# Designs tried in a protein design run: peptides against a protein of PDB entry 3QIS. Part 127

Target 1, 334 residues: chain A of PDB entry 3QIS
Amino acid sequence: PSLELSRREFVFENVKFRQLQKEKFQISNNGQVPCHFSFIPKLNDSQYCKPWLRAEPFEGYLEPNETVDISLDVYVSKDSVTILNSGEDKIEDILVLHLDRGKDYFLTISGNYLPSCFGTSLEALCRMKRPIREVPVTKLIDLEEDSFLEKEKSLLQMVPLDEGASERPLQVPKEIWLLVDHLFKYACHQEDLFQTPGMQEELQQIIDCLDTSIPETIPGSNHSVAEALLIFLEALPEPVICYELYQRCLDSAYDPRICRQVISQLPRCHRNVFRYLMAFLRELLKFSEYNSVNANMIATLFTSLLLRPPPNLMARQTPSDRQRAIQFLLGFLL

## One batch from the design tools (peptide; made by RFdiffusion4, then SolubleMPNN)

Design b2_p16_2_s3 (from b2_p16_2, 6 letters changed)
Fold by OpenDDE base, seed 2:
Structure b2_p16_2_s3 (fold): chain B 334 residues (1-334), chain A 16 residues (1-16)
Amino acid sequence: as target 1 above (334 residues)
Amino acid sequence: DPYLKKMMEEMKKELS
């Protein structure tokens, strides 16, 4: 069997978080026999491509002289955004198009990723007084490393952070401040807030706006701004309540005093964000007659975002654990 | 919330 490929090199320029890009090519059976094609893993890989890449179709049959279009789809989800922001991963891959009883055809994928404040740590964002797209990639790496070290120092209750020559970090990320300030000003009376989905185009505009600017006003509907806050919290590499405190939050869920003590042990940035969000959500609940938002809905929604189980426990989360997590958050909303 | 207002005002100053 033999294939002809219309293209073997693909470049995905300016790849962004949640923005789908597509490149297409054709494969043709220029042989005399039917053939089966498939994308196959390389020798050391479990998957035929990186998590941000997909081929469609990824397999198929071709009769002699048949041609099929293949789409290469690049999409950075919450699962790939953090490693791309840090430069640990890149928009580079090699696909192996295998022909049954034939040869392999190699496809080269390349491109560039544009960093996002989505999927960046709270600690790193607290050190970014400018939009992430204005920060040199080298400095992003340094800020992530410094953020990790400061988090560890904060958790260890070690020596007061030497106020070395580093600029004082923000109390909360500017991105969270912008989203919450907008929602507080404009969305308190919005019917079905956090219940109605945003528009995908508006969500992309909000993400691009937060990555590139410090706007006076966030673009899009209140629903899109509200969903952007949810997406931001979901995309965090570590949830607002650090994984280390997850079990203690569940264990304390029915003791409001212990709950507050657990939150006091969060790293400064995480603690500030938590307190800020809870203060906002309590304010939003005062307008329940207008926005149809209630404490149980908010607690249920935000618990999955703010109080995520550690990855090793994710598969073992019980309905009881979920209810305790909700009860923990309710103690800050009521 | 007094804390919410304070945070919003402080952040506005830090970003100005």
Scores: peptide ipSAE 0.524, ipTM 0.957, DockQ to the pose 0.898
Fold by OpenDDE base, seed 1:
Structure b2_p16_2_s3 (fold): chain B 334 residues (1-334), chain A 16 residues (1-16)
Amino acid sequence: as target 1 above (334 residues)
Amino acid sequence: DPYLKKMMEEMKKELS
């Protein structure tokens, strides 16, 4: 069996968070026998491609002289954004198109990723007074490493932040401030806020805006700005409530005093973001007659974002754990 | 919320 491929090299320029890119190619059975094709993992890989890449179809049969279009889809989700922001991963891959009882065909995937404030740590973002696209990639790596070390030092209650010549970090990420300030000014009376989905095009514009600028006003509808806040919180590599405190939040869920003590143990940036969001959400709840927002809805929605189970516990989260997590947040909304 | 207002005003100054 043999195949002819219309193209073998693919370049995905300016790949962005949540922006789908597609490249297509054709495979043709130029042989005289039916063939089965499949994309196969390389020897050391579990998957035929990186998490941000997909082939469609990834397998199939071709009769003699049959042709099929294959789409190569590049999509950076919340699951890939952090490793691409850090430069740990890149828009580079090799696909192996295997022909049953035939040869392998190699496809080269290349391109560039544009960093996003989405999927960047709260600590790193607190050190970024400029849009992330203005920050050199080398400095992003350094900021992430330094942010990790400061988080650990903060958790250990050891060294007072040496108030030395380093630029004082922001109290909260500018991106969270921009989103919340916009919502507070313009969305408090928005009917079905956080219940109505935003527009995907507006979400992309908001993401691009936050990555490239410090706008006076965020573009898009209040629903899109609200959803962008949810996406931002979901995409955080570590949730606003650090994984280390997850179980303690659940254990304290019915004791408001202990809940506040647990939150006080968060790293400064995380604690500030948590307090800021809770203060915003309490203000939003004052407008419940207009926005149809209630404490149970907000607690349920934001619990999954702010109080995520550690990766090792995700598969074991009980309905009781979910209810305790919701109850924990309710104690800050009421 | 006094904290919300304060935070928004402080952040505005830090980014100005």
Scores: peptide ipSAE 0.526, ipTM 0.958, DockQ to the pose 0.933
Fold by OpenDDE base, seed 5:
Structure b2_p16_2_s3 (fold): chain B 334 residues (1-334), chain A 16 residues (1-16)
Amino acid sequence: as target 1 above (334 residues)
Amino acid sequence: DPYLKKMMEEMKKELS
């Protein structure tokens, strides 16, 4: 069997978080026999492609002189954004199109990724007084490494951050401040806040705005700004409540005094973000007559974002653990 | 919330 491919090289320019790009090509059976094609893993790979890439269809049959269109879809989700922001991964791959009892055909995928404040650590963002797109990639790597080392020192040694040599970190990321400041000013009376979805086009505009500028006003509806805050919290490489404290939060969930002690042990930036968000959410609850927001809805929604199980425990989370996590957060909303 | 207001005012000064 043999195939003819219309194209073998694909370039995805300016790939961004949550922005789908598509490239198409045709495969034709120029042989005299039916053939089965499939994308196969390279040697030592578990998958035929990287997590941000997909082929559709990824397998199929072709009769003699039949032609099929294949779509190559590039989409950076929360699962790939962090490793692309750090430059640990890149928009580069090789796909192997295998023909059963035939040849392998190689496809080259290339391109560039544009870094996002979404999927960047709270520690790194507290050190960024400028939009992430103004920060050189080399400096992003240094800021993430320095942020990790300072977090580890804070947790292990209880040593205050050495205030001496670098610009003083922000108390919270400017991106969280911008989102919360907007919602506090304009969305406290918004009916069905955090219950109505935002618009996908407005969400992309908000992400691009936060990555490239420090706006006076965030574009889009209050629903889109509210959903952008949820997406931001979901995309964090480490949740606002650090993984190391997860079990202690569950164990303390019914004791408000112990809950406050656990939160006091968070790294400075995480503790500030947690207190800031809880203060904002308690303010929204005062306007429940207008915005239809209640403590149980907010606790259920934000618990999955703020108090995530460690990756090794995700598959073992019980309904009891989820209820304890919700109860922990309720103790800060009431 | 007094803490919310304080944080918002402090961040505004740090970014100005």
Scores: peptide ipSAE 0.514, ipTM 0.956, DockQ to the pose 0.937
Fold by OpenDDE base, seed 4:
Parts: C-alpha cells; sequence; structure tokens
Structure b2_p16_2_s3 (fold): chain B 334 residues (1-334), chain A 16 residues (1-16)
C-alpha cells in the first residue's frame, strides 16, 4: 500500500492561548489495495502528538483512489499554556502517519507561540508591571524561576522580600485587578453574572487585550469579562489556594477560625488575590436582587477554580471533598 | 468593602 500526501510541512504562526488554528491536507490511496492509516506514537512517546495538537481523523480506511481530508488542529488549553509560556515546550512536533503493512510518512509541525498572562504564575505576574508581550521570553523564564524561589521563601516564613534590588511586586496581578475593577464598576447590577457565558470572540479580545496592554476599559460584555476572570483563575499553574494547603482547607471547612489561619499561611500574592476576590464576591452578593448571584452559586463556581485538588489527588476527589471545599469558601462569602 | 476599595486605589497608584 502507498499514500500520496498533499502536504507534509505545517507552520502555525502566532499560536495563542484558546485560539484554535487549523491546517488541512489530503491523503490519497494511489495504490491498488485498500489501506488503513493511523497516526502512531514515536518510540518514546505515549501519544501520537503533543497535547496542543490533534489530527482529525487520526485513523481511517482508504479504498483505492480514495482521498481523505485531515485537519491538524492546534489548540492551547490550560493543560499546555504554562509549559508554552515558559518555553519548556514549543510549537514543534513530528507526526508519524503509519500505513498498515506499508510505509511511515513523517509530518513536520512548526510555528511560534505568543506568551499569555493566562497560565502564568501569580508570583511572576506580580512582578510584571508591563503587559506580558512586552517582556522578553528570557526574562519570563527568569521571572518564573525567581517567583518559584520567592514562593518557597514566603512559605518558609524566611527573610522578608529584600526590598532593595528588585522592583516591589504588585499586591495582586494587574490582570486580576483589571478584571475585578471592571466587574466591580460595571457588572454589580448585571443580571445572571457568572451564569451567562461570554462570547468566544470577546474572550479572545479580552485575552489579547490583557496580554498586550493595560486598558482603561476591558472590551466585551460583562459576561465575557466575568468568564475571562474564571478562565484566568482556571489557567493558573498554581491555584489561588496553593496545593499544599488543599487538605487543610477541607479539614477546616466547618471551622471559620481555622479557615482564616490556613489562608494566612498562603504566599503574599496568593493571600492578597484570595482576599481581593472574596471582598469583590461579597460586594456582588449585596446586589443579589439585581445580579441573581447567591453565595451557594458563587462558592460552587469559584471553589473548583480557587481550591483545586493537587494533581495526584484529582482522580480521588469525593463528593464529600467537594462539599467541604464549597463550605470552606462559603465561610468567606457569608 | 473597605479592603476592596483600598486595594483598587493602591493598585491604580502602583500602575500609574
Amino acid sequence: as target 1 above (334 residues)
Amino acid sequence: DPYLKKMMEEMKKELS
């Protein structure tokens, strides 16, 4: 069996977080026998492609002289955004299109990724007074490494941040401030806030706006700005409540005093973001008559974002653990 | 919330 491929080299320019790109090619059975094709893992890989790439279809059957269109879809989700922001991964891959009892065909994927404030650590973002797209990639790597070290020092209650050599970090990321300030100014009376989805086009505009500028006004509807805040919190590599405190939050969920003590142990930026968000959400709850926002809805929604189980426990989260996590957050909303 | 307002004002100054 043999295949003809219309193209074998694919370039995905300016790949962005949550922006789908597609490249298409054709495969044709130019042989006299039917053939089965599949994308197969390379010898050391568990998957036929990187997590941000997909082939559709990834397998199929071709009769003689049959042609199939294959879509190569590049989509950076929360699962790949952090490693792409750091430059640990890149928009580069090699796909192996295997023909049963036939030849392997290699496809080259290349391109470039544009860094996002989405999927960047709270610590790094607190050091970024400028939009992330103005920060050199080399400096982003250094900021993530330095931010990790400062998080560890903060958790260990070691020496106060040496105020001397580095610019004073922001109290919270400017991106969170921009989103919350907008919602506080314009969305407190918005009916169905956090219940109505945003528009995908507006979400992309908001992401691009936060990555490239410090806007006076965030573009899009209040619903899109609200969803952008949720996406931002979901995309954080380390959740607002650090993984190290997850179990303690669950254990303290019914003791408001212990809950406050647990939160006091968060790194400075995480603690500030948590307090800022809780203060904002309590303000929204005062307008519940207008915005239809209630404490149970908000606690349920934000718990999954702010109080994520550590990766090793994700598969083991019980309904009881979820209820405890919700109860923990309710103690800051009521 | 007094903390919310304070944070917003402080952040506005830090970004100005």
Scores: peptide ipSAE 0.512, ipTM 0.956, DockQ to the pose 0.934

Design b2_p16_2_s4 (from b2_p16_2, 6 letters changed)
Fold by OpenDDE base, seed 4:
Structure b2_p16_2_s4 (fold): chain B 334 residues (1-334), chain A 16 residues (1-16)
Amino acid sequence: as target 1 above (334 residues)
Amino acid sequence: DPYLEEMRKKMKEELS
């Protein structure tokens, strides 16, 4: 069997977090026999492509003289954003299109990724007084490494890094501050806040705005700004409540005094973000008559974002663990 | 919340 491919080289320029890009090509069976095609893993790979790439269809049958369109979809989710932001991964791949009893066809995927404040650590973002797109990629790598070391020192209660040549870190990431300050100013009376989805176009505008500027006003509806905050919290490589404290939060869930002690052990930036979010959410709950927001809804929604199980425990989370996690957060909302 | 207002003030000062 043999195929003709309309294209074998694909370039995805300016790939961004949550922005779907598509490139299409045709495969044609120019042979005299039916053929089965499939994208296959390379040697030592478990998957035929990187997590941010997909072929659709990834397999199929072609009759003689049949043609099929294949879509190559590039989509950077929360699962790929952090490794792309750091430059650990890149918009580069090689796909192997295999024919049963035939030859392999190689497709080259290339492009560039534009870093986002989404999927960047709270520690690194607290060190960024400028938009992330103004920061050189080399400096982003250094900031993530340094931020890891600062987190470890903070957890160990080691002496604050000498206030030397490094600019004083922000109390919270400017991106979180901008989102929350907007919601506080404009969304406290918004009916169905955090219950109504935002618009995808507005979400992309908000992400691009936060990546490229320090806006006086965030674009989009209150619903889109609220969802952007949820997406931001979800995309964090380390949740606002660090993985190391997850079990202690569950164990303390019914003791508000112990809960406060656990939160006091968070790294400075994480602790500040947690307190800032809880202060905002308590303020939002005062307007429940207008916004239809209640403590149980907020606790349920934000618990999955703020108090994530460590990756090794994700598959083992019980309904009891979820209820304890919700109860932990309720103790800061009431 | 006093902490919310304190944070709003601090962040404005730090980003100015």
Scores: peptide ipSAE 0.597, ipTM 0.965, DockQ to the pose 0.892
Fold by OpenDDE base, seed 1:
Structure b2_p16_2_s4 (fold): chain B 334 residues (1-334), chain A 16 residues (1-16)
Amino acid sequence: as target 1 above (334 residues)
Amino acid sequence: DPYLEEMRKKMKEELS
């Protein structure tokens, strides 16, 4: 069996968070026998491609002289955004198109990723007074490494980090401040806020706006700005409530005094973001007659974003754990 | 919320 491929090299320029890019190619059975094709893992890989890449179809049959179009889809989700932001991963891959009882055909995937404030740590973002697209990638790596080390130090030492010669970190990321301040100004009376989805085009504009600028006003509808806040919180490599405190939040869920003590142990940036979000959400709840937002809905929605189970516990989360997590947040909304 | 207003002010000062 043999295949002819219309193209073998694919370049995905300016790949962005949540922006789907597609490249297509054709495969043709130029042989005299039916053939089965499949994308196969390389020897050391579990998957035929990186998590941000997909082939469709990834397998199939071709009769003699049959042709099929294959789409190569590049999409950076929350699952890939952090590793691409840090430069740990890149828009580079090699696909192996295997022909049963035939040859392997190699496809080269290349391109460039544009960093996003989405999927970047709260600690790193607090050190970024400028849009992330203005930050050199080398400095971004250093900021993530330094942020991790400072987080660990902050958890181990209640000592104020030396207010030494480094630029003072922001109290909260400018991106989350911009989102929340916009919602506070313009969305408190928005009916069905956090219940109505935003527009995908507006979400992309908001992401691009936050990655490239410090706007006076965020573009898009209140629903799109609200959803962008949810996406931001979901994409955080570490949730606003650090994984180390997850179980303590559940254990304290019915004791408001202990809940406040647990939150006081968060790293400064995480604690500030948590307090800022809770202050905003309490303000939003005052307008419940206008926005149809209630404490139970907000607690349920934000619990999954702010108080995520550690990866090792995700498979073990009980309905009781979820209810405790909701109850924990309710104690800050009421 | 006093903390919301404090944060709004402080972030405006820090970004100016």
Scores: peptide ipSAE 0.606, ipTM 0.966, DockQ to the pose 0.920
Fold by OpenDDE base, seed 5:
Structure b2_p16_2_s4 (fold): chain B 334 residues (1-334), chain A 16 residues (1-16)
Amino acid sequence: as target 1 above (334 residues)
Amino acid sequence: DPYLEEMRKKMKEELS
């Protein structure tokens, strides 16, 4: 069997978080026999492509002189954003299109990724006084490494972060401050806040705005700004409550004194973000007659974002663990 | 919340 491919090189320029890009090509059976095609893993790979890439269809049959269109879809989700922001991964791959009892055809995928404040650590963002797109990629790597080392030192040594002669970190990421301050000013009376979804186009505008500027006003509806805050919290490489404290939060869920002690052990930036979010959400709950928001809804929504199980425990989370996690957060909302 | 207002003020000063 043999195929003709209309194209073998694909370039995805300016790939961004949550922005789908598509490239298409045709494959034609120029042989005299039916053929089965499939995308196959390279040697030592578990998947035929990287997590941010997909082929559609990824397999099929072609009769003699038949042609099929294949779509190559590039989409950076929360699962790929962090490794692309750090430059650990890149918009580069090789796809192997295999023919049963035939030869392999190689497709080259290339491009560039534009870093986002979404999927960046709270520690790194507290060191960024400028939009992430103004920060050189080399400096982003240094800020992530320094942030990891300072967090580890703070947890292991109980040494106060040496407020050395370096630029003083922000109390919270400017991106979280911008989102929450907007919602506080404009959304406290918004009916169905955090219940009505935002518009996808407005969400993309908000992400691009936060990555490139420090706006006086965030664009889009209150629903889109509220959903952007949820997406931001979901995309964090480490949740606002660090994975190390997860079990202690569950164990303390019915003791408000122990809950406050557990939160006091968070790294400074995580602790500040947690207190800031809880202060905002308690303010929002005062307007429940206008915004239809209640403590149980907010606790249920934000618990999955703020208090994620460690990756090794995700498959083992019981309904009891989830209820304890919700109860832990309720103790800060009431 | 007094903490919310304190944070709003501090962040405005730090970003100015």
Scores: peptide ipSAE 0.606, ipTM 0.966, DockQ to the pose 0.894
Fold by OpenDDE base, seed 2:
Structure b2_p16_2_s4 (fold): chain B 334 residues (1-334), chain A 16 residues (1-16)
Amino acid sequence: as target 1 above (334 residues)
Amino acid sequence: DPYLEEMRKKMKEELS
């Protein structure tokens, strides 16, 4: 069996977080026998492609002289955004299109990724006074490494950060501040806030706005700005409540004094973000008559974002653990 | 919330 491919090289320019790109090509059976094709893993890979790439269809049958269109879809989710922001991964892959009882056909995937503040650590973002797209990629790597080292130093109660020649970090990421300050100004009276979905186009505009500028006003509806905050919190590589404190939050969930003590042990940026979000959400709850927002809804929604189980415990999360996590947040909302 | 207003002020000063 043999195939003819209309194209073998694919370039995905300016790949962004949550923005789907598609490239198409045709495969034709130029042989005399039916053939089965499939995308197969390379040696030592578990998957035929990287997590941000997909082929559709990824397998199929072709009769002699039959032609099929294949779509190569590039989509950066929360699961790939962090490693692409750091440059640990890149928009590069090789797909192996296997023909049963035939040869392999190699497809080259290339392109460039545009970094996002979504999926970047709170520590790194606190060091970024400018939009992430203005920061050189080399400096992004340095900021992430420095952020990890500072987090570790803060957790170990080691030497006070030498207030040396590094610019003083922001109290909270400017991106979180922009989102929350917008919602505080414009969304406190918004009916069904955090209950109504945003518009996908507006969400993309908000992401692009935060990645490229420091706006006076965030574009889009209050619902889209609210959902953008949720997406931001979900995309964080380390939750606002760091994984190391997860179990202690659950264990303290019914003791408000211990809950506050646990939060006091968060890294400075995480602690500031947590306090800022809780202060905003308490303010939002004062307008419950207008916005239909209640403490139980907010606690349930934000618990999954702020107090995520460590990856090793995620599969073991019980309904009781979820209820304790909700109760922990309720103690800061009431 | 006094902390919310303090944060709003500080961040505005730090980004100006």
Scores: peptide ipSAE 0.605, ipTM 0.967, DockQ to the pose 0.892

